# Peptides against a protein of PDB entry 3PUK, part 78

Target 1, 227 residues: chain A of PDB entry 3PUK
Amino acid sequence: ERGLKSVVWRKIKTAVFDDCRKEGEWKIMLLDEFTTKLLSSCCKMTDLLEEGITVIENIYKNREPVRQMKALYFISPTPKSVDCFLRDFGSKSEKKYKAAYIYFTDFCPDSLFNKIKASCSKSIRRCKEINISFIPQESQVYTLDVPDAFYYCYSPDPSNASRKEVVMEAMAEQIVTVCATLDENPGVRYKSKPLDNASKLAQLVEKKLEDYYKIDEKGLIKGKTQS

## One batch from the design tools (peptide; made by RFdiffusion4, then SolubleMPNN)

Design b2_p9_4_s2 (from b2_p9_4, 4 letters changed)
Fold by OpenDDE base, seed 5:
Structure b2_p9_4_s2 (fold): chain B 227 residues (1-227), chain A 9 residues (1-9)
Amino acid sequence: as target 1 above (227 residues)
Amino acid sequence: MEFKLHKPP
């Protein structure tokens, strides 16, 4: 299969499961709301079992400790998800799991990263960003799963201007992760009429693409690609 | 412990 779903799954396998794999070891996987949707869109439970995941838990729910097992956190870099992680490992005497592997779906802000380092560093084996912040729907279709995006983008109320900006920034970041997943640096095209929404989003995407590909993993600049 | 950033801040 060569569709977007298979590309996303392959990236997750490489960036997450291969990175923390140990022979004969089973892990508990912790998911948040976004990563639950993401994995549901591109894999089956049988696929996760093959990757050494025995159970999947919701990070937001109270969970019983399984101190003999390591935990794989595949979560969004949000205060809510990070706070839930910190509750699992914040106390030396009450750690829920043996150790943690953390994989963030996108860039983790320094404030959250430093908070993790200060409180739980000894329990963490890996902490990485994998840059997948979209949900594949079809072979060539994806969604961004940004709450209230439609409302804020098209609201005639001027009081929503600040929220519109936040939503536009979030969408632009997610679109960049699509490009990164496909290993592309496209030129962005848009229709300027009748509203300026497309133009604003395009400018944000172009800027963020420039920032992303300014320095890649190899320290190289990737030029514009045509798909 | 390994911390790796895949995207510049």
Scores: peptide ipSAE 0.008, ipTM 0.434, DockQ to the pose 0.580
Fold by OpenDDE base, seed 2:
Structure b2_p9_4_s2 (fold): chain B 227 residues (1-227), chain A 9 residues (1-9)
Amino acid sequence: as target 1 above (227 residues)
Amino acid sequence: MEFKLHKPP
């Protein structure tokens, strides 16, 4: 089926599972709130089993050590998820797993990356960003799953202005991951009335698209996708 | 709010 879900699954399969695949090796997969929703939207448990995942665990929950197995962390680049990872590998004597493969759904800030590097570098076999920060719902429908986005975007309270900007930036970043997943660099259209939210979001998306496609994976500039 | 992604003509 040529749908957004299939494209997302194929990208995850290539960027995550194929990247860390070892013949005959089973892994434990750790998910956060977002990646749980993401995988639930585009694959089944049987698909994950075929990719060598024996158990799926929530990174936020207490888990029993399985020191003989490697762990695949498919998580968002958030302080919360990173802190949970660090708890799993922070102590040499108390490592929960044999080693870690880390795949972030989006750009990992240098501050978080450096924190990981300083504490757990020897336990990490891979650390990559795969740039999928949206949830496919239908063949042509996706959601961004940004908490309280509606509230902050439409709140008349001036005290929410700063938070509105943060939310707008997050949404723009996520939209760019949709474009990246589809290998598209589109033009952006918006309705500017009655509020300027759409205009602001469009500008953020355009800017972030430009930044993302300045240099592609091959070091080439990707122009705007023609209709 | 309306937001549409489109290919440039």
Scores: peptide ipSAE 0.006, ipTM 0.374, DockQ to the pose 0.027; fails the geometry check
Fold by OpenDDE base, seed 1:
Formats: sequence, C-alpha cells, structure tokens
Structure b2_p9_4_s2 (fold): chain B 227 residues (1-227), chain A 9 residues (1-9)
Amino acid sequence: as target 1 above (227 residues)
Amino acid sequence: MEFKLHKPP
C-alpha cells in the first residue's frame, strides 16, 4: 500500500499538474503558507521541475513581474490568498504574469469566487478545487494545521464559543478531504470526554462526509466503506 | 479530544 504522502502527491499531480500541462511550457508556481507545507510534505523540488515548474514564489511576498510566463496558483481559498492573487492580475497594465491557473485546496466560497470572476476572469485559464486541506506526515499520519485550534476548543472562556464552532467546522472539512483523498467513507468513532468536543467534531465529520459523497463529481452516492 | 475514523463492519 502506497503511503499517504504518495497518494497525496499522485492526486496533486493528476488534479493540478496534468490538468494544466502544456508541452514545452514552464510555469511559475505561487504558493501560500499551507500549500508550501503541503508540497514540502509530499514532493521534492525535482518533482516539481519534472512537472514544468521553474520557480516557486510565495504569494504573500512582493514579487517581480514575469509577464512572459504563465503562473500556477496553488492556494487556499482564503481572503488573504485571493487578495494577493487579485493584486497580481487586478490591473490590466500591471499584470505580473501572462495568465493564471488557479487550484484551490478546498471549496472556494461563492463570495471569493465571484470576486475573482469580476476582476480578472480573462486572465484565468483554469480555476478548480482539488479538496486537499491536510498535510501528510507519514504513511498513516496527517495534520490539519488549524491555527489556535487547541486554544479555542479547550478555552474556558464562553466568549470563544462561536470561534470554537468555526474551528470545529474547519477541522471537519479538512478531515473530509483526507477521506476523499483516500476514496473512503468511514464511520466515525469518538471517545467520550468531559467535554463534548469529540462528539461534536464526529457529528460534523459524519454530516460533511454525507454531504460530500452525495454531490461528488460523479454524481454518485457512495455508501459507507466496509471494515 | 479523541476520535477515530474507521471502516464500518
């Protein structure tokens, strides 16, 4: 069985690099904080070179224009990453790159998508969601990389209740992308603790798994996988 | 917080 890292890499290769591949064409790849970690966990620079990436840039940094090259944006669907993208293409006279391919790690909210469409649709050759919002660590280990998750989940301050819910939702979404990457629809088990965090997260994951497999790209309803 | 993803029997 190929380890989780290899599965993730294969999915990225198919969903991103093969999708935008053009023979003889080199691209600049733009990454955010999460996708930098993601790619570093499952591939090497040599692998990216083989996929036609000549340079990797951080989307948050100020970058010199390379107007003759197309850019591959592999980014999280966040306002911050989207705003950085829009700065690269928002002005007709100040486009940093020739064109853009955009691949989001997760579902892009309609608000962000519409913002992109309104500003620079003519510069975009592809815009897709690939549903990989976790970092593979080992063959059977992954991390979610949710900032302050521990704090909000276990904060005794009632004022953090709303933020706790947001964090739980985000974690559940990320877990679903793990399942989707593995093509699995598992049952969710949790251990009861004094806090209801585990049960709440489990319920969110179950619900989101159901939703995901009801509306998958194939229009198929995938039942629970057998043990 | 502890939970496990599993394939149902």
Scores: peptide ipSAE 0.007, ipTM 0.381, DockQ to the pose 0.027
Fold by OpenDDE base, seed 3:
Structure b2_p9_4_s2 (fold): chain B 227 residues (1-227), chain A 9 residues (1-9)
Amino acid sequence: as target 1 above (227 residues)
Amino acid sequence: MEFKLHKPP
């Protein structure tokens, strides 16, 4: 695997698998729809086995308890994925797994985080945001996998204006994760015609990049990278 | 429970 795919895999390996690795320990990994696509795009099952994953399960499906094993949740910070996680650990008597490691693909809203914290904090060994919310397709190509993005961006119905904004925000956040993965803070180029969609998205991306790279790990301001 | 945010490099 070359280019963007290899970079993404290396980031996941470091941020997720190395972070929760225990010598001689196997884990069950839980994936949602997005992370299934993500891992399928940048690794093989053999790679996951080498990282101590014995079984991959879909978080949305009913699963039999394996109470002696820890679970690695690599999921999107969505109500659907979080609710499925909560069903696995919400009952004291019916926990599906021994403990949980949670890695979110992006920023987890406070509402969802607080819901997790209130119900099953004792079962969680680690919870992290790793900021990978895109699918690498080729060395220089990625997809965002935002549901209904096309419909809301190009809908002639004015009633969809609020939905369009939500979709554009989501896309902008995902684009920022691409830049973060590549350690880049680029200028954004776009076409202004025939619609203002590209302009609006570009502005959102620029703003979010500014916020994201305002202060680095050492407290230094990260400037724009050369184009 | 340990919570860590991903930081820019």
Scores: peptide ipSAE 0.008, ipTM 0.450, DockQ to the pose 0.371

Design b2_p9_4_s3 (from b2_p9_4, 4 letters changed)
Fold by OpenDDE base, seed 3:
Structure b2_p9_4_s3 (fold): chain B 227 residues (1-227), chain A 9 residues (1-9)
Amino acid sequence: as target 1 above (227 residues)
Amino acid sequence: MEFLLHKPP
């Protein structure tokens, strides 16, 4: 496959599978709703088998312990997904797996990170953020999969103003992960009428891009991408 | 809403 899907898969392969690979070792992979959609969009089950994944499990479901195997958690940094992880490792006597590798799709809030650290630190071999919080649809098309985004962005009810802001922030963060995945720092175009939603989102994206690319992985300042 | 990413000129 070519285009955005291929780029996303290569990033996941490098950032997740290569990072935790051990020769001859199989892992159980735990996915949430978002990462299930993400992997389904950019790889096949055969690809995951080649990366040493024997079984894929839904993190939200009750699962039987496999205490001799390590688990690879590829999950969103949400309270729901984190709580499910904590149930797997929170009890010393009832650990479901031998150890955990955790890869978050985006920035994990300090509150969630600290909760994990306080409860399960001894069981964790890796904990990383990989910055892929979008779904590639086509070579040049992606979706964000933000719940209730349409409702809050276009709600005429003033009481939804705070929720609208939260949704806008989330979308902006996800858009930045697209840029990061492509290693691009673009400008933004938007339609300013009839509502200011696009303008607001553009401003948020520009701000977050600035913050993200202020210092790159090598400690260098990265300017706007030119043609 | 219309929202597009582009490379600056």
Scores: peptide ipSAE 0.024, ipTM 0.583, DockQ to the pose 0.027
Fold by OpenDDE base, seed 4:
Structure b2_p9_4_s3 (fold): chain B 227 residues (1-227), chain A 9 residues (1-9)
Amino acid sequence: as target 1 above (227 residues)
Amino acid sequence: MEFLLHKPP
C-alpha cells in the first residue's frame, strides 16, 4: 500500500529504528504528545515490538528508573519535551536510563540543542532530526495538529496578528516535512478568497521548500518532481 | 482555507 501512512512508517523505521538498532537489544521508547499521535496513526504496538521496543512511556510523566536499559526518545523539538529529557539525564537528577537515542520530529533550534549538549552529551548516543511534523490520517490526508492554529488564523482580534504569523510559519514548516517525506517538490495552489490566509501560507510554503531543497542541492539537485 | 500541493506540470 503506497498510502501516506505506509510512507511515514517506512521513513520512521529507516530513520529511527534502523539507525539505533542493535541486535538482541531492547529499548524503552519515550514519546511526547505529538509523537504519540504520530505513531498511533501509522503503526501498531506489534510493529514497535518488532523494532525492539519493549515499553512505551510518556516523556511528560514521572517514571521509575530502568538503569540497565537504553532509551529511545522520539520527541518534538520543544522546550517542554527537551526539559523532560534533561530531567532524565541532567546533572540535577540521577540518570533514569543507561543511554539515550534522540530523534526529533523537526529542526531543533540551536538554543535547545546547545542546552542538551551542555548537560547530557556523554549519555547521548544519537541525536537526529527526521523531519516528520504531520500526522497521516488517510492515504492522501494529513493533519498538522498545531495548537490553536484555527483560532489565530481566523481571529478578528488585531492583537493576534503577530501570533498568526508565527502559526503560519509553523504550519508551512510542517507542510514542507510532508513534501520531504514524499520526496516531492510540488507547486502550491490556493483559493485566494475570501481571506488571504491561503495565499500567505502558500507563499511561506514555497519559500521554505526552496530553502529546504537549496540546502539539499549541495547534495542532490532534485529538480521539480516531474509527475 | 483551501490549499493544494500539486506536482509541477
Scores: peptide ipSAE 0.054, ipTM 0.725, DockQ to the pose 0.027
Fold by OpenDDE base, seed 5:
Structure b2_p9_4_s3 (fold): chain B 227 residues (1-227), chain A 9 residues (1-9)
Amino acid sequence: as target 1 above (227 residues)
Amino acid sequence: MEFLLHKPP
């Protein structure tokens, strides 16, 4: 039985590395905070070398140009990560890399996508969403890495209600990527007491699963996974 | 909070 880490790595290998592979070509890989944790959880540096990655760089840091090499951006679809990418390619005369392959960990909002298209479309060879927005911890355990999730979910302060909703939405989206990675459309079970947090999260997950599996990659409706 | 994903029977 292949553990969750192996499944995640295999998906990344197929969706990212195989998609942009060229024989004899080395790439620089740019990571953000989340994808650094993600790759650290499911692969080793030797694995990345085998996939043609020579150097790993933090997208948030100032980096020296390597204009002869292509860059592989494996990043979250956040304004911060996108802005860092745009700084690398925004100027025609000062591109940091030869070209870019962009792989987002989750759905990229149209606003961010359009911003990228408007500024540096000619430098982009690929722009895809791979739907992996969780961290595999063990063979059957994952984490979501949502900042302050515990605080906002369990805070008794009513002023945190709006933030709690945002956190719940983010968690639900990430859980859907777990299901997508496992190629499953599961049922959701929860305890309704003493708080309604589990119920709210379950409803969000069920709704998002329904939306995700309305049309699969083959254009077919995927029913609930059978036991 | 108890929250579980499962394959329905």
Scores: peptide ipSAE 0.034, ipTM 0.643, DockQ to the pose 0.027
Fold by OpenDDE base, seed 1:
Structure b2_p9_4_s3 (fold): chain B 227 residues (1-227), chain A 9 residues (1-9)
Amino acid sequence: as target 1 above (227 residues)
Amino acid sequence: MEFLLHKPP
């Protein structure tokens, strides 16, 4: 009950399922690659059934329309996932579902949000960010699931420098979602040698933590959690 | 609480 998996599940339950719950209503849930892993890490199919989900489908796959049912999209804020969503609702005649609830795992860039708003606003009942961009593995263990992170971080090729920065930024953002999920604002320590990767990542995390906790959802400033 | 970053092995 106190492990990271339970905390993550509770957050998802509150932020997603409770938010869109309607008595007696079943929904189809659409997942992408990341959210499939995320849910698989912290819940069972039976749990999802209890939350009113009758069918789970992959957003990237071709799917048959179920126009009488509403869809719950639990997806990452990526162009790929957003484009798949837009295909489901892009035309009035080709809407796959009755309506959509959208929950993003992290901050949705304005460009993507505006694209959704311009195309599908009338079909969307909810659009929220829940800030869970990590996969809980154990009570105190998580993974970030960043493809090629190791390669870009440790590549000796200078041509990868720009990509390394992008990866570092992404990882830092994901780490902040861990802290947010735990409601913690920790001090960050790192090993400075042999490479500066840890230092760079630590600085990014600290900066993003400061930004995140400058004003929380309640309009309060959260200080550093004591060690 | 402190957050520690370590290089993967």
Scores: peptide ipSAE 0.020, ipTM 0.546, DockQ to the pose 0.027

Design b2_p9_4_s4 (from b2_p9_4, 3 letters changed)
Fold by OpenDDE base, seed 2:
Structure b2_p9_4_s4 (fold): chain B 227 residues (1-227), chain A 9 residues (1-9)
Amino acid sequence: as target 1 above (227 residues)
Amino acid sequence: MEFDLHPPP
């Protein structure tokens, strides 16, 4: 039993593969850096084959067109990944695939979404956010993917204060996706010394959890779960 | 074409 890994896989299976499943159809799946790590952490290639994925491609690399096949983009909502997608479908004459299903790992900013709509909306069959922004390691262990988090959190340079705040926000957001994946609203425990980083992060997580669980799918307020 | 962005919690 793989604990958190199993939960993550089940969520991806339901939110992504079941969502775009068509009997007898094979798709090419496009991954970025984060989703490559994510899938590697919670599934095997055989699992993906069972879900109708014939080939996995790196979205950042140059790829040969396969115009008769549909593509499943499982990517982060970043300018880099979106730009790569746009290169695949931005030109009618140079479309790499028959159509696209897009699944973002987190909230897609309106600016990026609007850019997609303006360029290649006709090629998109589905666009969805699934809110998984962490890598499961063990049953109770996960890894955040926030660039330069260590540097900014522990930098003594006051000039990095603003960036530190941004990093802390990003970390908090990713932690919330863990809670959402587990369908939990836990209490947050932390060690406050010697630095206040943990305390600040805890406050951000608490705030974001409150925002996330204001109204659940049934219109109810989700209370705190046991931690 | 179906879009499901910003899903409710």
Scores: peptide ipSAE 0.066, ipTM 0.736, DockQ to the pose 0.442
Fold by OpenDDE base, seed 1:
Structure b2_p9_4_s4 (fold): chain B 227 residues (1-227), chain A 9 residues (1-9)
Amino acid sequence: as target 1 above (227 residues)
Amino acid sequence: MEFDLHPPP
C-alpha cells in the first residue's frame, strides 16, 4: 500500500509539474503558507529539482525580479495569495518573471479569477485547479488547514454559530479532497458524543461526496468504496 | 493563455 504522502506527491507531479514541463527549462516556484506545508509533507528539495524547479520563493515576501525565468505559482486561491501574484505581474514595470503558470490547490472563486484575467492575462500560460487542501502525515493520517477551527467548533458563545458552520463546511471540503486524491468514496464514521460537531461534519462530508461523485469523468455515479 | 478551472472531477 502506497502511503498517503506518495499518493499526494504523485498527484502533484502529474497535475502540476508534468502539466507545465518543458524540456530543458527551469522555473522558479512560488509558494504560499499552505503549499509550503503541503510540499514539505510529501517531497524533498531534490524531488523538486528533478521536476525542473531551480529555486523556491515565498509569495508573501519581497523578491528580486528574475525576468528571464518563468514562474510556477503553486498557491491557494485566497485574496492574499492572488494579490501577491498580481503585484508580480500587474504592471509591465513590476513584472518580476518572464511568464506565469498558476496552479490553485482548490476551487478558485470567479471573483478572484476575474481579477487575475483583468490584470495580467497576457502573462499567464496556464491556470489550473488541482484540488488538494490537506496535509498528509502518515499512510492513513492527514491534517486540515482551517483557521481557528478549534475555537469556533468548541466555542461556547452562541454568537459564533454561523462561523462554526462556515468552518465545518471548509473542513468537509478538505476531507473530500482527500477522498478525491485517493479516488475513494468512503463510508463516514464518527463519534456522536459529547458534542454534535462530528455528526454535523460527517453529514457535510457525505453530502459533498455525493455531489462530487454524482457525475464522474465518464458521466457515471461512483459507488461507495469499501473501508 | 490556457485555463483549466472548475473541471469535472
Scores: peptide ipSAE 0.066, ipTM 0.735, DockQ to the pose 0.450
Fold by OpenDDE base, seed 4:
Structure b2_p9_4_s4 (fold): chain B 227 residues (1-227), chain A 9 residues (1-9)
Amino acid sequence: as target 1 above (227 residues)
Amino acid sequence: MEFDLHPPP
């Protein structure tokens, strides 16, 4: 199947599982709220087993240490998820796992990265950004995970204007990850009425796509593609 | 320890 779900899974397999694969080694995988939804949307437990994952744990929950096993953190680059990771490895005496592989679904701010590096560097074997910040639902349909996006985008309260902009930026960034996952630089289409939200978002996406594909892997500008 | 952050597209 060439649907979005399969493409997302293949990207995760390549960028995450293949990247940290060690023959004969099983890992515990830690997921946050977003990545739980993401993996649930594009794979089955049997798929994860095939990739060397023995157990999936929720990063937000208290967990029993399994000190002989390495942990694969597939998480969003948020303070909440990072803080949970830090609790697992932040103290030398209370390390829950043997070592950590960290894969962020999106750009990790330097502030968060520096925090991780300062506290847990010795425990980290790999830290990578994979740029998948959307949930595939259908072959051509995806959803975004931006907190309170619906509320702020459609709020009539002018006091929410600044937050609306932040939300739209976040949404645009996530849409770009879809394009990156599909290796496409599409023209953006939208319906403007009744609100101009779609138009604003479209402009942001176009701008971010331009920036993203300004220099591709070969240092070339990627032309517009059909989406 | 290996980091691969902010990779090019």
Scores: peptide ipSAE 0.068, ipTM 0.737, DockQ to the pose 0.464
Fold by OpenDDE base, seed 3:
Structure b2_p9_4_s4 (fold): chain B 227 residues (1-227), chain A 9 residues (1-9)
Amino acid sequence: as target 1 above (227 residues)
Amino acid sequence: MEFDLHPPP
């Protein structure tokens, strides 16, 4: 049993592949660095073929147009990934595919969303947030793909304070997606010494959990999960 | 075009 990996795969299958599935239709799937790692951690190429994906392409690379096929973008809501998408559909001359299905791994900022809407709304068939921003490693272990997290969290240079906050925010968001994937709202435990990094991160996670679970799909408040 | 952004958990 794959544990957390199987849960993540089932969620992706339901939220992404089943959502855009059409009988007899194949799609090209576009991945970024994070989603490449994510899918590699929880599925095989054969699994993706069964879900109607003919080929996988890296969104960062230059690609030849396949205008008769629809594209499935499974990407992180970052400026880099969004900019690559916009190059594929932002202009008539640059259109790479027939249409786009976009699935973001987490909350897409309004600024990025509005940018997408303004430039290529006609090409988009679906746009959804699925809230999986972690890499399952084993049944009870996950990793966070936050660039330079270690450096900024432990840098003694005070000039890195602002960047440290950004990194911690990103980490907290990813941890919340783990909880969401497991349908849990846990209490947070941490080691307070020698630095206050763990305490700060814990506070951010608690706050974001509160915000995330303020209302459930039925408009009810989700209470804390018992240990 | 269909959007499903910022859904509850």
Scores: peptide ipSAE 0.054, ipTM 0.674, DockQ to the pose 0.458

Design b2_p9_5_s2 (from b2_p9_5, 4 letters changed)
Fold by OpenDDE base, seed 1:
Structure b2_p9_5_s2 (fold): chain B 227 residues (1-227), chain A 9 residues (1-9)
Amino acid sequence: as target 1 above (227 residues)
Amino acid sequence: MKLHNIDNE
């Protein structure tokens, strides 16, 4: 029993692999730093083979073209990952793969999305945003991918206050993706002392959960659940 | 906020 890992894997199966599945077709899968960690945490290579993935490649590395195969990009919506994708398909004569499926682990900024559409729309079969921006650890434990989160949250330097807020926003977003994955709208509990970090984060999570369910469920907020 | 989507299948 993998607990949260099993739930995450099931979500990926449904949102990514089932969405682009074609009988008898194999794909090359491109991963970035985050999605490499994510998949490593909840599946094996044999699982990916069963889902029609022949090989996984690092999107940041130089790769040889495989022009007869379609590519599945499972990546974060970051400028770095997007730029790597654009290099693969930006030139009409130098496309690395037959076509692309793109699944972002989070909401893609409009600017990045529009850039992709403008440059590579003809090469893209499908592009979707899925809400999995966390890494499962134990049955009910997960980790967040927020750079320097510890440093800024616990920094005694007042000059880092603005960055601390940005970090907390990012953390709150990722926690909301956990709730979305688990189909939960939990009552948030926290211990605030000695710092107010936990209380601030809790408030952000609650606000973002409300916003998420308003958007996702046609203006209806899901009732609070216990977790 | 609206989700982005491309579907060219």
Scores: peptide ipSAE 0.401, ipTM 0.914, DockQ to the pose 0.644
Fold by OpenDDE base, seed 3:
Structure b2_p9_5_s2 (fold): chain B 227 residues (1-227), chain A 9 residues (1-9)
Amino acid sequence: as target 1 above (227 residues)
Amino acid sequence: MKLHNIDNE
């Protein structure tokens, strides 16, 4: 059974595809490295066709303009992906598509968001943050997309301490997005290891869960749940 | 964290 995969797909369908769907309209979908893996893990091309996606393009690749079609950007809020988007719409003469829908997989930094608004606001029909920053594998299993996580977490070099903290923060954030996707606020348990990484990560997750579930999307306070 | 939104439709 693909329990978590199904949940993720339903989230994407409702938050992204249903949100920008128009009767009889086809869109080009732009994906980055992470969202390519994400969609591949939880859906098929036939599913995307049913959602009104005619073709999928890699945002990092050079693409020919299709100026009569709108584009659906499902991308990570990274400088790399944002820069690719900006190249598509940053100049009036070089617009690749008719208009853009942007859905970020996580919170977009203010600096990046403001940059988008300043340069491409007229070309954007909708922009939202969806908060799906993990890859589902099994019903209760997911993988994190944090570059160099293994290296920095297990590095004995004290000079990597600052980077280790950054990696831990990123991991914790992604775990929280899993909880948000499942609509759960779990108690955190961990197995201690010599480097205390599990304990540190657990503390970060607890803190971030507290922050996230302080007020939900409807302005309600959520309590702890069992997961 | 602050959520961002653009809706021009």
Scores: peptide ipSAE 0.411, ipTM 0.917, DockQ to the pose 0.706
Fold by OpenDDE base, seed 4:
Structure b2_p9_5_s2 (fold): chain B 227 residues (1-227), chain A 9 residues (1-9)
Amino acid sequence: as target 1 above (227 residues)
Amino acid sequence: MKLHNIDNE
C-alpha cells in the first residue's frame, strides 16, 4: 500500500517510535483526541505492540501511576494536552511515570514549550515536533482537525471574521504538514468561491510552505510537485 | 515557526 495512510504510518514509525526505541523496553503511550484519530486511521493495535507500546491511555483521563514505566506522549501542542502532561509530571512527589518522551504533531508555541521545559525538564528524555497534523482517509485524501473550521469559514456573521482568519491559519498549517509528510512542495490549486476562502487559504499555504522549507530544509525550497 | 528539541538521554 502506497497511499497516504502508509506514508503517515512510516513517518510516525521513524519520527516517534524509532526515535525513542529502547531494546526490550515497553512504554505506555498517551494520546489526545487528535492523535487517537490519527493512529486509528493509519495503524492497528498490533502495530503499536510491535513498536513497544504495551497500553494506550487517554491523556485527558485520570490515570493510575505506573512509576516503573516510561511514557510516550504523542499529542498535539495545545494547552489542554500540555496541561494534562504537566499534571502527570509537574509534581515532584506524584509523577505518574518513570520518564516522558514527548512528540508533538505540530510546532509547539514557544511559551508552551518553555513552560514544559521549566516545569518538567528532569522528567523529559526527548521532546520533538514531528509535523503531522492531518488525518489520512484515502490514498490522497485527508481531513483537517480544526475546531469549528467549517462553521467559521462559511459564517455570514461579520463578527466571526477574526476567528475565520485563525481557522484559515490553522488549516494552512495542517496542509503544510501533509506536504512535509509526503516530502512535497506542491503548487497550490484551488477553485474560487464567492467567499474567496479557497484563494485566501491557498495564499496562506504557499506562504507557510516557503517558511517551512526555510526552517526545515535550511533555506532549500524544493521544486513544484503534484499535489 | 520555531523548531524545538529536548534530548536528555
Scores: peptide ipSAE 0.409, ipTM 0.917, DockQ to the pose 0.782
Fold by OpenDDE base, seed 2:
Structure b2_p9_5_s2 (fold): chain B 227 residues (1-227), chain A 9 residues (1-9)
Amino acid sequence: as target 1 above (227 residues)
Amino acid sequence: MKLHNIDNE
């Protein structure tokens, strides 16, 4: 029985490191808040060295240019992370690195992707979405990274209804990434009483799973699995 | 969702 951490690492190794691997080439890897936690949960620095990463940098921090090296951006598709990337390559005179490989942990919105393409396409060697937006904790345990999820989901205040919906959407999305990572399309099971949160979340997950597996990474439609 | 890809290798 392989632990979830091992599965996640294997996914990252295959989808990211193997994808951009070049013999004898070292890269600088740029991480954001989420991917820092993600990698910390499933690998060691020695593992990253073996994959050709010489140094890890925080994308949000000011960094010295290393113009002779290519950069591997393993980041979430957020405006904040993307803006930092754009600053690194926004002008010819201010390019931080030789070129960029970008791997997003989730689907990148069209508008954001188009912005990247319009501004920095010539500096990008590869850009892909790998769909991992959860943190593995134990063999079959993971943590969703949704700020204030507990508060909004269980808030009795009607004024929080809009935010509650957003939080549930985010939770559902991350659950789908777990399923995708594990190559599973499970039947969703839940206990609904006394609150309807579980039912709503289950519906969202089911819908998103259906959408994902219509055109997954391999163009395959998967049947429901038992999990 | 639509997957995006850039490949300039």
Scores: peptide ipSAE 0.412, ipTM 0.917, DockQ to the pose 0.799

